# Ledger of designs, part 302: peptides against a protein of PDB entry 6DSZ

Target 1, 361 residues: chain A of PDB entry 6DSZ
Amino acid sequence: NYVVTAQKPTAVNGCVTGHFTSAEDLNLLIAKNTRLEIYVVTAEGLRPVKEVGMYGKIAVMELFRPKGESKDLLFILTAKYNACILEYKQSGESIDIITRAHGNVQDRIGRPSETGIIGIIDPECRMIGLRLYDGLFKVIPLDRDNKELKAFNIRLEELHVIDVKFLYGCQAPTICFVYQDPQGRHVKTYEVSLREKEFNKGPWKQENVEAEASMVIAVPEPFGGAIIIGQESITYHNGDKYLAIAPPIIKQSTIVCHNRVDPNGSRYLLGDMEGRLFMLLLEKEEQMDGTVTLKDLRVELLGETSIAECLTYLDNGVVFVGSRLGDSQLVKLNVDSNEQGSYVVAMETFTNLGPIVDMCV

## One batch from the design tools (peptide; made by RFdiffusion4, then SolubleMPNN)

Design b2_p27_2_s4 (from b2_p27_2, 12 letters changed)
Fold by OpenDDE base, seed 2:
Structure b2_p27_2_s4 (fold): chain B 361 residues (1-361), chain A 27 residues (1-27)
Amino acid sequence: as target 1 above (361 residues)
Amino acid sequence: SKKKEEEEKKKKEEEYLEQLEKALKEE
C-alpha cells in the first residue's frame, strides 16, 4: 500500500484580501481547489495562520463586513452549490473557523451558465447575488440572525450574462451586468427588490458595447458607476458619463482578472492571458460644485508576471499573483522602472505542481 | 439542415424557459 501522500493542491483558483482574522490584521486568503489557505500579511511576507479543507471546489470566495461586525466574514460557494458564511475565531492559541450560516443553493431546474458560477455581494451587505443558471438571478438576503442561508430566484430576461456586479452608492441594491443577445453585447442595470422579489428598472443601460466585453468592475464613490473591460476597449459608465478608451496594448492579449488598488477606485490592476500586468488609472476632475467626475482613463504596462487567475493588492506596492497555469508570485511594484522598463520585481514564487492526476495505479 | 438544427435549438430554449417559469411559480 503506497500511501501516496496526496500532494497539496498548488494551482490557485481565487484570492481575496481583507481583515478576516482580526480588525487590525491584513489577510490574504487563497483558494486552491478544495483548500483555503489563510495568511497574515506582514512586513516580512506572508505568515501562514490556518489551512481549511472545504467539502468541495471553491467557486466563489468573497470577504464582506456586515454593519456592526468588527472584522470581515467570508462567503464561500462551492461548485456543488454549497454556500457558507465563515468567521475566524481565536481563543488564545486555539484557532477555529466557525460556520455562521450554511445552505445548498442548487436548483432542480436550471441550465448551468457557460461562463460558470458568479457570486457577488452588495457593498452595503444587504444581499448576496448568484448567477448560477441561465435566466435566473439568485438572491441570498443577509440577516445576522439567519443560521440557514435561504435564497430565492428572480427571473432574469437576459439569458446570456457574461459578468455581473453590485454597484456602489445605490439606495437599493443595484446590479450591473454585461449580457449577450443576437445583436451583440450590452450593459444593463437592475434594482433588486428584496420585498417584492423582483427586478426594477436600474439607473442606466448601454446597448451595443464591445462584442468581447467580458468583465464589469463596480467603481466606488465618488466616481460611482462601472468599468466594462473588453478585448479592444475599456469603458466607464455611471449613467451621466460615458467614456471609452482603446489602448492598442490591450489588444495583444485578453484581460482576465482585475483588482482594486485604491479604496476610492482611482487605480486597478489588470492581468492578461500572457501574464502582463497593467495599471488602469481613473483621472479625476473636480467640478465647481465639489463633485468628482471621471476626466479620463489610462492604462500603463507595469511588467510581466505569471498568468494571473486572480490578483490581490496587499499593501505598500506588494501584489499577490494567484496563478492556475503557472507559479503564483508575490511581486513588488516599484515607482521606478528597471533597465527593461519593468516596474515589477518578483519577491517570492510559489511552485505550481499542476493538477494532481489521480493515477489510479 | 442548418435551419432544422436552429429550429430544434429554438424549441429547446422555449422548453427550458417554460420549465423555468413553472419552477419559479412553485417556489
Scores: peptide ipSAE 0.426, ipTM 0.889, DockQ to the pose 0.008
Fold by OpenDDE base, seed 3:
Order: C-alpha cells, then structure tokens, then sequence
Structure b2_p27_2_s4 (fold): chain B 361 residues (1-361), chain A 27 residues (1-27)
C-alpha cells in the first residue's frame, strides 16, 4: 500500500494579516486551495498555530472586527459558495476554530462573473458584499446573533464589474466599482440600503477611466475615496478630488495585487505579473481648515520577488509574498538599496511544489 | 457573420437578464 502522502497544497491563493488569535497577536493567514494556515508573526519569523481544512477551495478570505469584538473574525467564502465566519478560540492549550455563522450563498440563476468571486466587507462591519454573478450584488447583513448567514441579492445594472470595494467613512455602506460597458471602463459608487434591499445613488462616479482599469483600492480616512489601478495609470478619486499619475515603470507589466501598508492608507504595496514590487505613496497636504487632502501619488520600485498572487505587510518592513506560480516569500523592505538598487531582501522562501490538482475524493 | 454573432450574443444577454429578474422576484 503506497500511502501516497497527499502533498499539502503549496500554491498560495490568498493571504491576510490581522489579529485573529488574540488582540495582541499579529497573524498571517494563508489560503492554499482548501487549506487555511494560521501563523503568529514573531521577531524570529512565522510560528505555525493551526491548520484548517475547508470544504472547498477558498475564494474569499477577509479579516474583520465587528464593534465590540476584541479580535478579528475571519470571513471565508469557498468556490462552492459556502460562506462562514470563523473565530479563533483558545482555552489553555486547546485551540479551536469556531464557526460563528455559516450559509450557502449560491444562487440557482446567475452567470458566474469572468473576473471570479469578489467578497468585500464594509469597514464598519454592517455587511458583507459578494459579486458572484453578473448583474447581481449579494449582501450578507452582519448581525451578531445570527448563526445563519442570510443573504439577499440586489440587481446591479452594470453587468461587467471588474473589481469592487466598500468605501471608508460613508454614512451608509457604499461600494465603489470598476465596470466595463461598450463605451469603456468606468467607476461608479452605490450606497447599499439594507432596509430597502436596493442601491441608492453613490457620492460620485468617474466615466471613461483607463481602458485596463482592473483594481479598486478603498482608501481609509483621512483621505477617503478610492484608488483605481490600470495598466498605464493610477488614479485617486474621492468625489471632490481627482488625481491621476501615469508612471512609465508600471506600463512594463500589469499590476495584479495590492496591500495597504499603513492603517491610514498612506502607502500600498503593488505587485505585478513580473514579480516587481512597488510602493504606492499618498502624499498628504494639510489644508488651513485642518482637512487632509491628497497632494500627489508616487510610485517607487522596491525590487523583485516571486510573482505575487497576494501581498500582505506584516510588521517592521516584512512582507509576505503569496505566490501561486512561484515560491512564496518573506521579504524585508530596507530603507537603503543594495548594490543592484533593490530595497527587497528575501528572508525566507516557501517552495511551491505546483498546483495540487484537487483530488476530489 | 459578425452581425449574427452580435445578435445572438444580445439575445443571450436579454434571456439572462429576464432570468435574473425572475429570480430576484422569487427571493
């Protein structure tokens, strides 16, 4: 009997950083197909805490902290539309991952979107939004007492959504999305009414953005608004201010992932299809009235890594580069460049043995 | 012909939208 030791998945398809195990612990959570790996980030590196098998490929993995929670909760959606909210619970040496809520959010009728499953959480934890199907936006209200994830659909007129995020600092939950129509790509916002189960007009829109606009980044306060990343340009918009840059360096390869470095949204990591790592910087301008506005956007090439599927800033200039195509890495961002002009130093490399073909047993 | 492909694509889109509208009324 050859026990084919089923190789554990090594290709990373998602990663998030937060405080999942405790309020004090910094965690790295890594999605590897059906497997969730939980680490504590330490000065010595990544300490493994728990591995969790999921009942399907992880399609969405987001940390969120509802008001009055001491630590983050984890939202997971699988490619089979199984949704759950997970909590880490430790009792002495006993470690349990508790399902607080679960549900299947699959619709009987819906065309799966070409850009795949998008799951987003309102920054104020009022709802989860899901773009699963063309022309639908699914909402899961976040209620503390609800063990069953109840969802409803809202009709989205824009059939070809490229990316969507919830905005920060909005009185009502507000989505910002890039969509494509026959005229090009556009950015629009909608307020989400939980009560009426409909969209209201959002605070702003921008028609005719870059034709290859592919990602939305919601920017926290004090800036607010969103960053739209394309092939040739990076655009900021908050309703009052529009600012676009077209740094030649980003034209060489498509930016495919991003991660916020600073809680205030001053810096973002960007990864492209060549494994180049960039820093996007938001330059602050303080107005005489004490308001903070965006002065400028700047992009800096930091160096090269494995081709990132996902990026997450940990702490002290350490970044986890989750790779699907190559080896995942822990990298250090340095203040000074090396002899090659790189600010990136590989600290640890996690060998990717290739995509584990899901043996659906 | 490109025109027939566009007409067929449009028809499939209209059929899909009708299905979505029906599904949304059943929720």
Amino acid sequence: as target 1 above (361 residues)
Amino acid sequence: SKKKEEEEKKKKEEEYLEQLEKALKEE
Scores: peptide ipSAE 0.423, ipTM 0.888, DockQ to the pose 0.008
Fold by OpenDDE base, seed 5:
Structure b2_p27_2_s4 (fold): chain B 361 residues (1-361), chain A 27 residues (1-27)
Amino acid sequence: as target 1 above (361 residues)
Amino acid sequence: SKKKEEEEKKKKEEEYLEQLEKALKEE
């Protein structure tokens, strides 16, 4: 009897950083198909804490901290539309991952969107938003006492949403999204009314963005607004200010992932389809009234890594590069470049053994 | 013809939207 030791999945399909195990611990959470790996980030490297089997492929994995929580909770959505909110509990040496809430959010009627499942959380933790199907936006209200994730749909007129995020600093939960129509790609905002279960007009829109605009980044305060990433351009809009750059260096390969480095949204990592790692910098201007405005956008090539499916900044210039196609890496960002002009040094490499063909027998 | 394919695509989209609107009223 060859016990085919079911090879653990090695391809990374998601990663997040936050304070999941405690308020003080910095954690790296890695999604590998149906497996969640939880690490503590230490000066010595990644310390494994727990591995969790999920009842399906992880499609969305997001950390969030509701008001009155001391540490982050984890939202997971599977590719089969099973949603859960997880909490880490430790009692001495006993470690439990507690399901605080769960639900199935599958609709009977809906065309799955070509850009796949998008899951987003309101920065004020009022709701989770899900783009699962064309022409629908699903809302899961976040209530502390609700063990059952109830969702409702809002009709989204824009059928071809490319990406969507919740904005920061909005009185009502506000989404910003890139969509495509016959005239091109556009950016629009909507306020989400939990009471009326409808969209209200958002604070701004931008018609006729770049034809290949593919990602929305919500920018925290003090800047607010959103960054729109295309093939040739990166744009910023917050309702009052618009900025665009077209750095030639990004035109060579499509940017496919991003991660915020600074809590204030001053820097973002960008990864492309060739494994190039960039830093997007938001230059601030302080006004005489003490308001902070965006002065400029800049992109710097940091170096080359494995092709990132996901990126997450840990601490002290350390970045986890989650790769689906290649080996995942822990890399160090240096202040000074090497002789080749790279600021990136590989610290650790995690071998990717390729896709586990789940022979469902 | 390209025009016929566009008309068929539009018709399928209209049928899909009608199904969504019906589903949303039943919720």
Scores: peptide ipSAE 0.430, ipTM 0.892, DockQ to the pose 0.008
Fold by OpenDDE base, seed 1:
Structure b2_p27_2_s4 (fold): chain B 361 residues (1-361), chain A 27 residues (1-27)
Amino acid sequence: as target 1 above (361 residues)
Amino acid sequence: SKKKEEEEKKKKEEEYLEQLEKALKEE
């Protein structure tokens, strides 16, 4: 009897940081296929709190804090379109992960998009947006009292969405997305009307972005707007200001993940397909009226890590590098470079034993 | 021909959009 000890998944396919266990605790949440691992970030390192088995491969994992919540809630969508909102509850020594809401968001008609499942949450926690299928944008209104995740579709004229985010500082929930048409790649915005279940014209658009534009980063206030990352360029747009850089260093390998370091959006980590870790810096300019505008964008090479599937800044210059292809790492960002010019020091390495071959039995 | 392939692709996209429009009316 070969007891196939079901090896626990070690490949990381998502990670998020927030305050899930309490308002005060900083947590790292790691998705490893069907498993969610929850850690508390401490001065001594990562303290494991709970592991949760999910009823499918985790495709989306996002923390969000609705108004009136003391701590973050967790949205999960599986590759089989099972959605849930999870809450951490502790009662003495008893730790429970409770499902506040759940639903299946699969459509009967829809072509699954080539870029896979995208799930996003409005910064004001008004809705969840899902790009599951070409030509559809699914909306899940967020209501704290709703135990059943109800969704509706909005037709999206742009069939080939590459990436999508909700923007910050918008009166109505507003998406910004990169899409491809026969003329190239473009950026567009739409306001989402919950009432009319339709898109309204967004505040801005940018036609003919870089042909390989692949990611949208929503920038919080005071800057607002979005960053569009391509193969050769990084662009910022907020409707009023456009700025583009083409640092030669990013052309060497495709940037595949990002994470915001500062709450105000002044710095972002970027990871590429070679395991290079970058800092993207937004330089501010204060106008005479007290408005803050983007002065410049800079990219700095920090060093090399495992190839990141996901990045998350924890605290005190510590970064979790979630890797699917290699070992995941905790790394320290230093102020000063080492002799090799690297600002990155590996603190801990988490061995990746390879993909769990889902033997479909 | 590339043109024929593009026309066939366009036709498939139009058929897909028509199916989506029908589905959206049934929701």
Scores: peptide ipSAE 0.436, ipTM 0.895, DockQ to the pose 0.009

Design b2_p27_3_s1 (from b2_p27_3, 12 letters changed)
Fold by OpenDDE base, seed 4:
Order: C-alpha cells, then sequence, then structure tokens
Structure b2_p27_3_s1 (fold): chain B 361 residues (1-361), chain A 27 residues (1-27)
C-alpha cells in the first residue's frame, strides 16, 4: 500500500492580512484547501509561523477584532458548514491555535447557492453574516463569552444574491448586496435586527445596475457606502452620492478580486481574469464643514501578475497574489515604472502544482 | 515605531498615487 503522501495543496483559495499573532505583528494568512498557513511579514519576507489543518475545505476566512481584543481573531467557515473562531496564543516557544467558539451552521432545508458560500463580518463585530442558501441570510451573533456559535436565518426576498457585504458607519448592522431578478441586477441594503431577527429597510437602494455587477466593496468612513464592480463599470453609492466610471481598460477582462490597501478606503487593488493588477483610487473632496466626500473614482493599471483568486496588501507596497490557476506571488509596487510601464515587480513565486484532484478511490 | 511605519506607508502610497496621476496626464 503506497501511502501516497498527498502533496500539500498549493492552490490558494483565500488570503487575509492582519494582526493575528500579536497586536504588532503583521500576518499573512493563506488558505490552501484544508490548510491554513500563517506567516509573519518581515523586512526579509514571509516568515512561516504555523500551519493548521482544518477539518474541511476553507470556504470563508476573515480576520476581525472585537472591542477589547488586543489582536485579531480568525473566523473560518468550511465547505461542510463548520464554523469556528480561532485565536493565536503563544507562551514562550509554544504556539497554540485556540478555538474560541465553534458550531455547525448547516441547514436541513435549503438550496445551496450557485455562487457558493459568502461569509462577511460586521465592521463593528456585532455579527457574522452568511449567504449559504438561496433566499436565506444566516446571522451568527458575536458574543465573547459564547463558545458555541449559534445562528439564525432571516428570509431574503431576493433569491439570487451575487455578493454581499456589511457597510461601515451604520448604527445597526447593515448589509449591501447585489442581486439578480428577471428585470436585471440591483443593489439593495437591509438593516439587520438581532433583537427581532428580521431585516429592516436599509438606507438606500440602486435598481438596474450593470447586468454583470458582481462584487460589493464596503467603503470605510469617512466615505462610507459601497463600490459595485461590474464588467464595464465601477460605481459608488452611499445614499447621498452616486458616482459611476466606465474605464475602457476594465472591459478587456473581468475583475474577479479586490483588496483594500489603506484603512480609510482611499485605495483598492483589483485583479482581473488576465492577471492584470489595478489600483482603484477614491479621490477626496473636503467640504467646508470638514466632511469628506468622494469626488471621483479612478482606475490605474499597475501591471501584470498571476491570475489572482485573492489579493492582499501587506506593507511597503508588497502585495500577496494568491492564485488558484497559477503560481502565487509576492509582488512589489514601485513608485517608478519600468521600461514597459509596469509598476509591478515579482519578488517571490510560489509554485502551484495544480488542484489536488481528490480522486475518490 | 508604529507611528513612523504608518507615516512611511502613507507617504509611499501618496507617492505611488502621484506617479500614477502624472502618467495619466502625460498620456
Amino acid sequence: as target 1 above (361 residues)
Amino acid sequence: AKEEREKAEREYLEALEEALKKREEEE
């Protein structure tokens, strides 16, 4: 019996950056199927800290910092609907990944959504939201003392949710989502009542967005609102202001991932299906009253990378390009372009050996 | 150290944004 030592998965299906190991450490966390890799970002590159085997394919991986935590916690949801909240704990040389809370969030009844599992966390850490099944939004209230993740469902009238995020700066947890109906694609918002376990009317909606609108980006304060990424257009809405751009360059290939560069949401990385890397820039306008409003949106081509499944900005212009189809990369964004007009330089490449075909033997 | 790092990061991103703006003005 040749124990085929199953090669470790190399295809990246998620990545996140934050302060997981300590308040001061910058970490890169990489999901490779059932494997979680934890790195510390250093001046010399990525230092491996820990690898964790998960009991299932990682479907959602998000860092969040509840009020009064010194460092980030990690939410993971598997494709088998096992949810956990993980904490990094180091005691001398001993490194432990502690499960703070866990639960199974599978429903007995529901059609799994064709667009897969979506997991989102309220920026104020009041709840986790899950779109697992058509016509349902699952809520996990976040409570520090609860080791058991309890969830409840709220019915969505909108059966075909494309993407969903929690908005920033909302008194109540508020979701913004793109959905499809027979009339096209639309954007809507709902407030989530934890008490009543229902949706209330959100602050705004935008009917008849671009037919191929596929991604929602929640924008932090001071701008607030959301960016909607389409095939041909990028739009912003916050209830008071609407902006749309249609840069011809984005029509060439579908944008498939994004990542926020700075905490204030002024800059985002965008990756397309051809491996082009863009920066989305939010231009500020300061009002006489000290309010900051969005003046304009701009998209700038930075260069080319591996086809990103996920992007995460680290620091000092270093970006991790997580690839499922190709090699993952660390790239540097230079202020000065090269002779080809590219601002992107590959620093390190991580060989992708291809999908581990689980041959069901 | 943290404040210096955050400052350096901001200055870097501002410089990158400015470089990207200049390119667009030259094309």
Scores: peptide ipSAE 0.579, ipTM 0.927, DockQ to the pose 0.875
Fold by OpenDDE base, seed 3:
Structure b2_p27_3_s1 (fold): chain B 361 residues (1-361), chain A 27 residues (1-27)
Amino acid sequence: as target 1 above (361 residues)
Amino acid sequence: AKEEREKAEREYLEALEEALKKREEEE
C-alpha cells in the first residue's frame, strides 16, 4: 500500500506580515488553500513555526491589533463563510493557535459577488466589513468579550462593488469603494453606523474614475484618503485633493495586487499579471503650517518576479511574492540596479507543484 | 454644494487627462 503522502498545497492565495507570535517577532503568514503557514522572519530567512489546517479554503486573511493587545490577532474567513479570530499562544515549548471568536456569516439569501469575497478590517478595530453578496455589506462588530462573531447586513445601493477598504483617520468607520454602474466606475464613501446598523453619507465621492479602476488602497495618516488603481492610471483622492498619474509602464499589464511598504503609506509595492514588480511612491510636501500634503505620485519598475497573487514587504528590502500560478519567492530589493536594470534579486524560490485540492480527509 | 462637487469632478477629469497627455509625451 503506497501511502501516497497527500501533497501539501503549494499555491499561495494570501499572505500577510505582522506580529502574530509575539510583539517582537515579525511573522509571515501564508495561506495555501486550507492551510495556514506561520513563519518567523529572521536575518537568515524564514523559520517555520506552525502549520494550521482550516475548515475550508482561506478567502480572507488579515492581521489586526485591537487596543490593549500586545500582538496581532488573525482574522480568517473561509470560502464557506466560516469566520474566526485566531490568537497565537505559546506556553514554554507548547504552541497553540486559539480560536478567540468564531461564527458563520453565510446568508440564506444573496447573490455571491463575481469578484469574490472581500474582507476588510477597520484600522481602529471597531469592525470587520465583508462584501460577500451583491447589494449587501456585512459588518462584524469587534468586541473583546464576544466569542461568537455576530454579523449584520447593511444594504448597499451599489450592486457591483469592485473593491472596498476602510479609510484611516475617520471618526466613524468609513468605507471607500469602487463600484460599477451603467455610466462607468465610480468611487464612493460611506460611514458605517454600528448603532443604527446603516450607512451614513461618507466624506467624499468621485464619479467617473477610470473605466478599469480595480483596486482601492486606504492611505494612512497624515495623508489619509485612498489610492485608486486602474489599468492606465493611479489616482489619489482624499476629498480635498486629487492627483492622477498615467505612467506608460503600467498600461502594459494589469496591476493585480499591492502591499504597503511603509507604515505611513509613503510606498507601496504593486504587482501585475506579467510578474512585474513596481514601487508606488507618495511624494510629500510639507506646508508652512506643518501640514503634510501629497505633492506627487511616482511609479518605478523594480524588476520581475513570479506572478503575484499577493505581496508582502517583510523587512530590510525583503519581499515575499506569493504566487498561485508560479513559484513563490523571497526577493531582495536593492538600492542599485543590476546590469539588466533590475532592483530585484531572488533570494529563495518555493516550488509551486500546482493547485492541490487539499482533500482534508 | 452640488456645484463644488461638479467642479471637483471636472478638475479630477482634467488631472486624469493631463496625466494621460503626459504619458503620450513620454511614449
Scores: peptide ipSAE 0.217, ipTM 0.807, DockQ to the pose 0.026
Fold by OpenDDE base, seed 5:
Structure b2_p27_3_s1 (fold): chain B 361 residues (1-361), chain A 27 residues (1-27)
Amino acid sequence: as target 1 above (361 residues)
Amino acid sequence: AKEEREKAEREYLEALEEALKKREEEE
């Protein structure tokens, strides 16, 4: 009996950085199909802590910290609509990943969205939002004492949502989303009422954005609002201020992923389909009253990496490039460019052995 | 130690941003 040790998945389909193992540890979490790999980020590199098998392909992986938690919790949604909230627990040398809550969020009715599963968490940890089906927004209220993830649906009038995020600094949970209708792509906001289980009118909308607007980035305070990434343009809107840039460099290849570098949202990493890595810079203007406003947006080419499925900034200019198509990389951003004008240096490469043939076991 | 690390991180990112800005001014 050749125990074909099923080769561990190597293609990365998600990554996130946060404080999962402790309040002080910086962690890199990597999703590789059904596997979750947990690392501690150290000065010496990535230290493996735990590998966890999930009951399905990981479709959503997000860290969040409810009020009164000392460390982050992990939300996972699988492609089979199994949701769980995981906690890291260490007792001496014993390491356990405990399930705080779980549930199946599959609906019997609904068209699965062509743009796949989107999962988002309210920055104030009031709810999880899921776009699973066209014309539905699923809400999972976050309650500390609830071991069973209960969800409800709110009907969306907008049937073709491209991307959605929760906004920061909102009194009520507020989503911002790009949607497509027969007239083009648009941005809209809704407040989510947990009490009434309905949408209320959000603070702003932007009709007729770029036809290929594909991603929403929620911007933290003090700026607030959202960045909308297209093929040709990057736009910002917060209800009061609108900015748009169309840097020629982004027209060469589609931006496919992003990650926030700064907690205050002043810098973002962008990755495109050619493996180019960019920095999106939010230029600040301090007003005489001490308010901080967005002055301008800039996009700077850092260099080239593997084609990113996901990006995550760690610390000290170290970036994890999670690749599905190529080798994943740990890269360093240098202040000084090399002779080729690149700010990117590969530190470590993680060989991708190719597409995991999902052996349906 | 945490505050020093956060400061060093900020100073690093500011230096990177300044370097990127200088490149655009020289092109």
Scores: peptide ipSAE 0.577, ipTM 0.926, DockQ to the pose 0.863
Fold by OpenDDE base, seed 2:
Structure b2_p27_3_s1 (fold): chain B 361 residues (1-361), chain A 27 residues (1-27)
Amino acid sequence: as target 1 above (361 residues)
Amino acid sequence: AKEEREKAEREYLEALEEALKKREEEE
């Protein structure tokens, strides 16, 4: 009797930070294949609260707070296209993860996108957007009364979407995306009409961005707009203003993940394929009229970590580095560099035992 | 609409060229 001690998955494929357990608690949520781990962030470190088994590999995991919720809800999409909205409930010592809504969002017809599943939530919680298939954008309207997640598709003329986000500060839900065509890579925006179930013309577009533009970051107000990350360049665009930087240091390895540090979008963590951790800084300029404009972009090398699949800033300069290929880490960002010029100190390391090869014997 | 596109493309190319030039000056 080989007791196959089912080793718990250790490779991290997603992480998010927010207020899931309560309005006051800061949580770290970690996706490890089919497993969701929920922690409370404390001054002493990560306190485990709950582990949840999912009926499939977690492909999307996003926290969101609908208007009039006291705490965040969790959207999960699995690789098998099972969608759910989860709520944390605690009654004394009893902890329950409640499914508020669920649905299967698989289409009978469609080519799964080669860049995988993308899931995004409108900052005003009007809808969830999903890029699952080439030439389709799936919309899940967010309605509190619906226990069943219903989705509809809008046709995208752009067949090869690289990345997509919802923009901030838009009257209607507005997506910004990088796409590829035979002429190169481009950025476009669309307004999403829930009523008409169609795209309207967005506020702006930029043709012929960097050929390797791979990521879109939606920037909060007051700046608004988006950051586009390529292999050689980082650009900001809001329809009125364009800024670009081409720091030599980012050419060495592809940026693969990002996380916003400041709520106002002044700083972002960037992780590359070599495990380098960067800070992207948005420099402000106050105009004479009191408007705040983006003056410049700056990138600083903070140090080295495990190769990040995902990054999330917790609090007090603590960052969780979720790694698929290496050990996940809690790291501290220091104000002062060490003797090697690194601002990063590893606080805790979580051993990655690699993919559990289910050896069916 | 075509002129606005050509302008936006030009402004992008100019900003990218400036960024690339600044990089070459820092190397």
Scores: peptide ipSAE 0.185, ipTM 0.781, DockQ to the pose 0.025

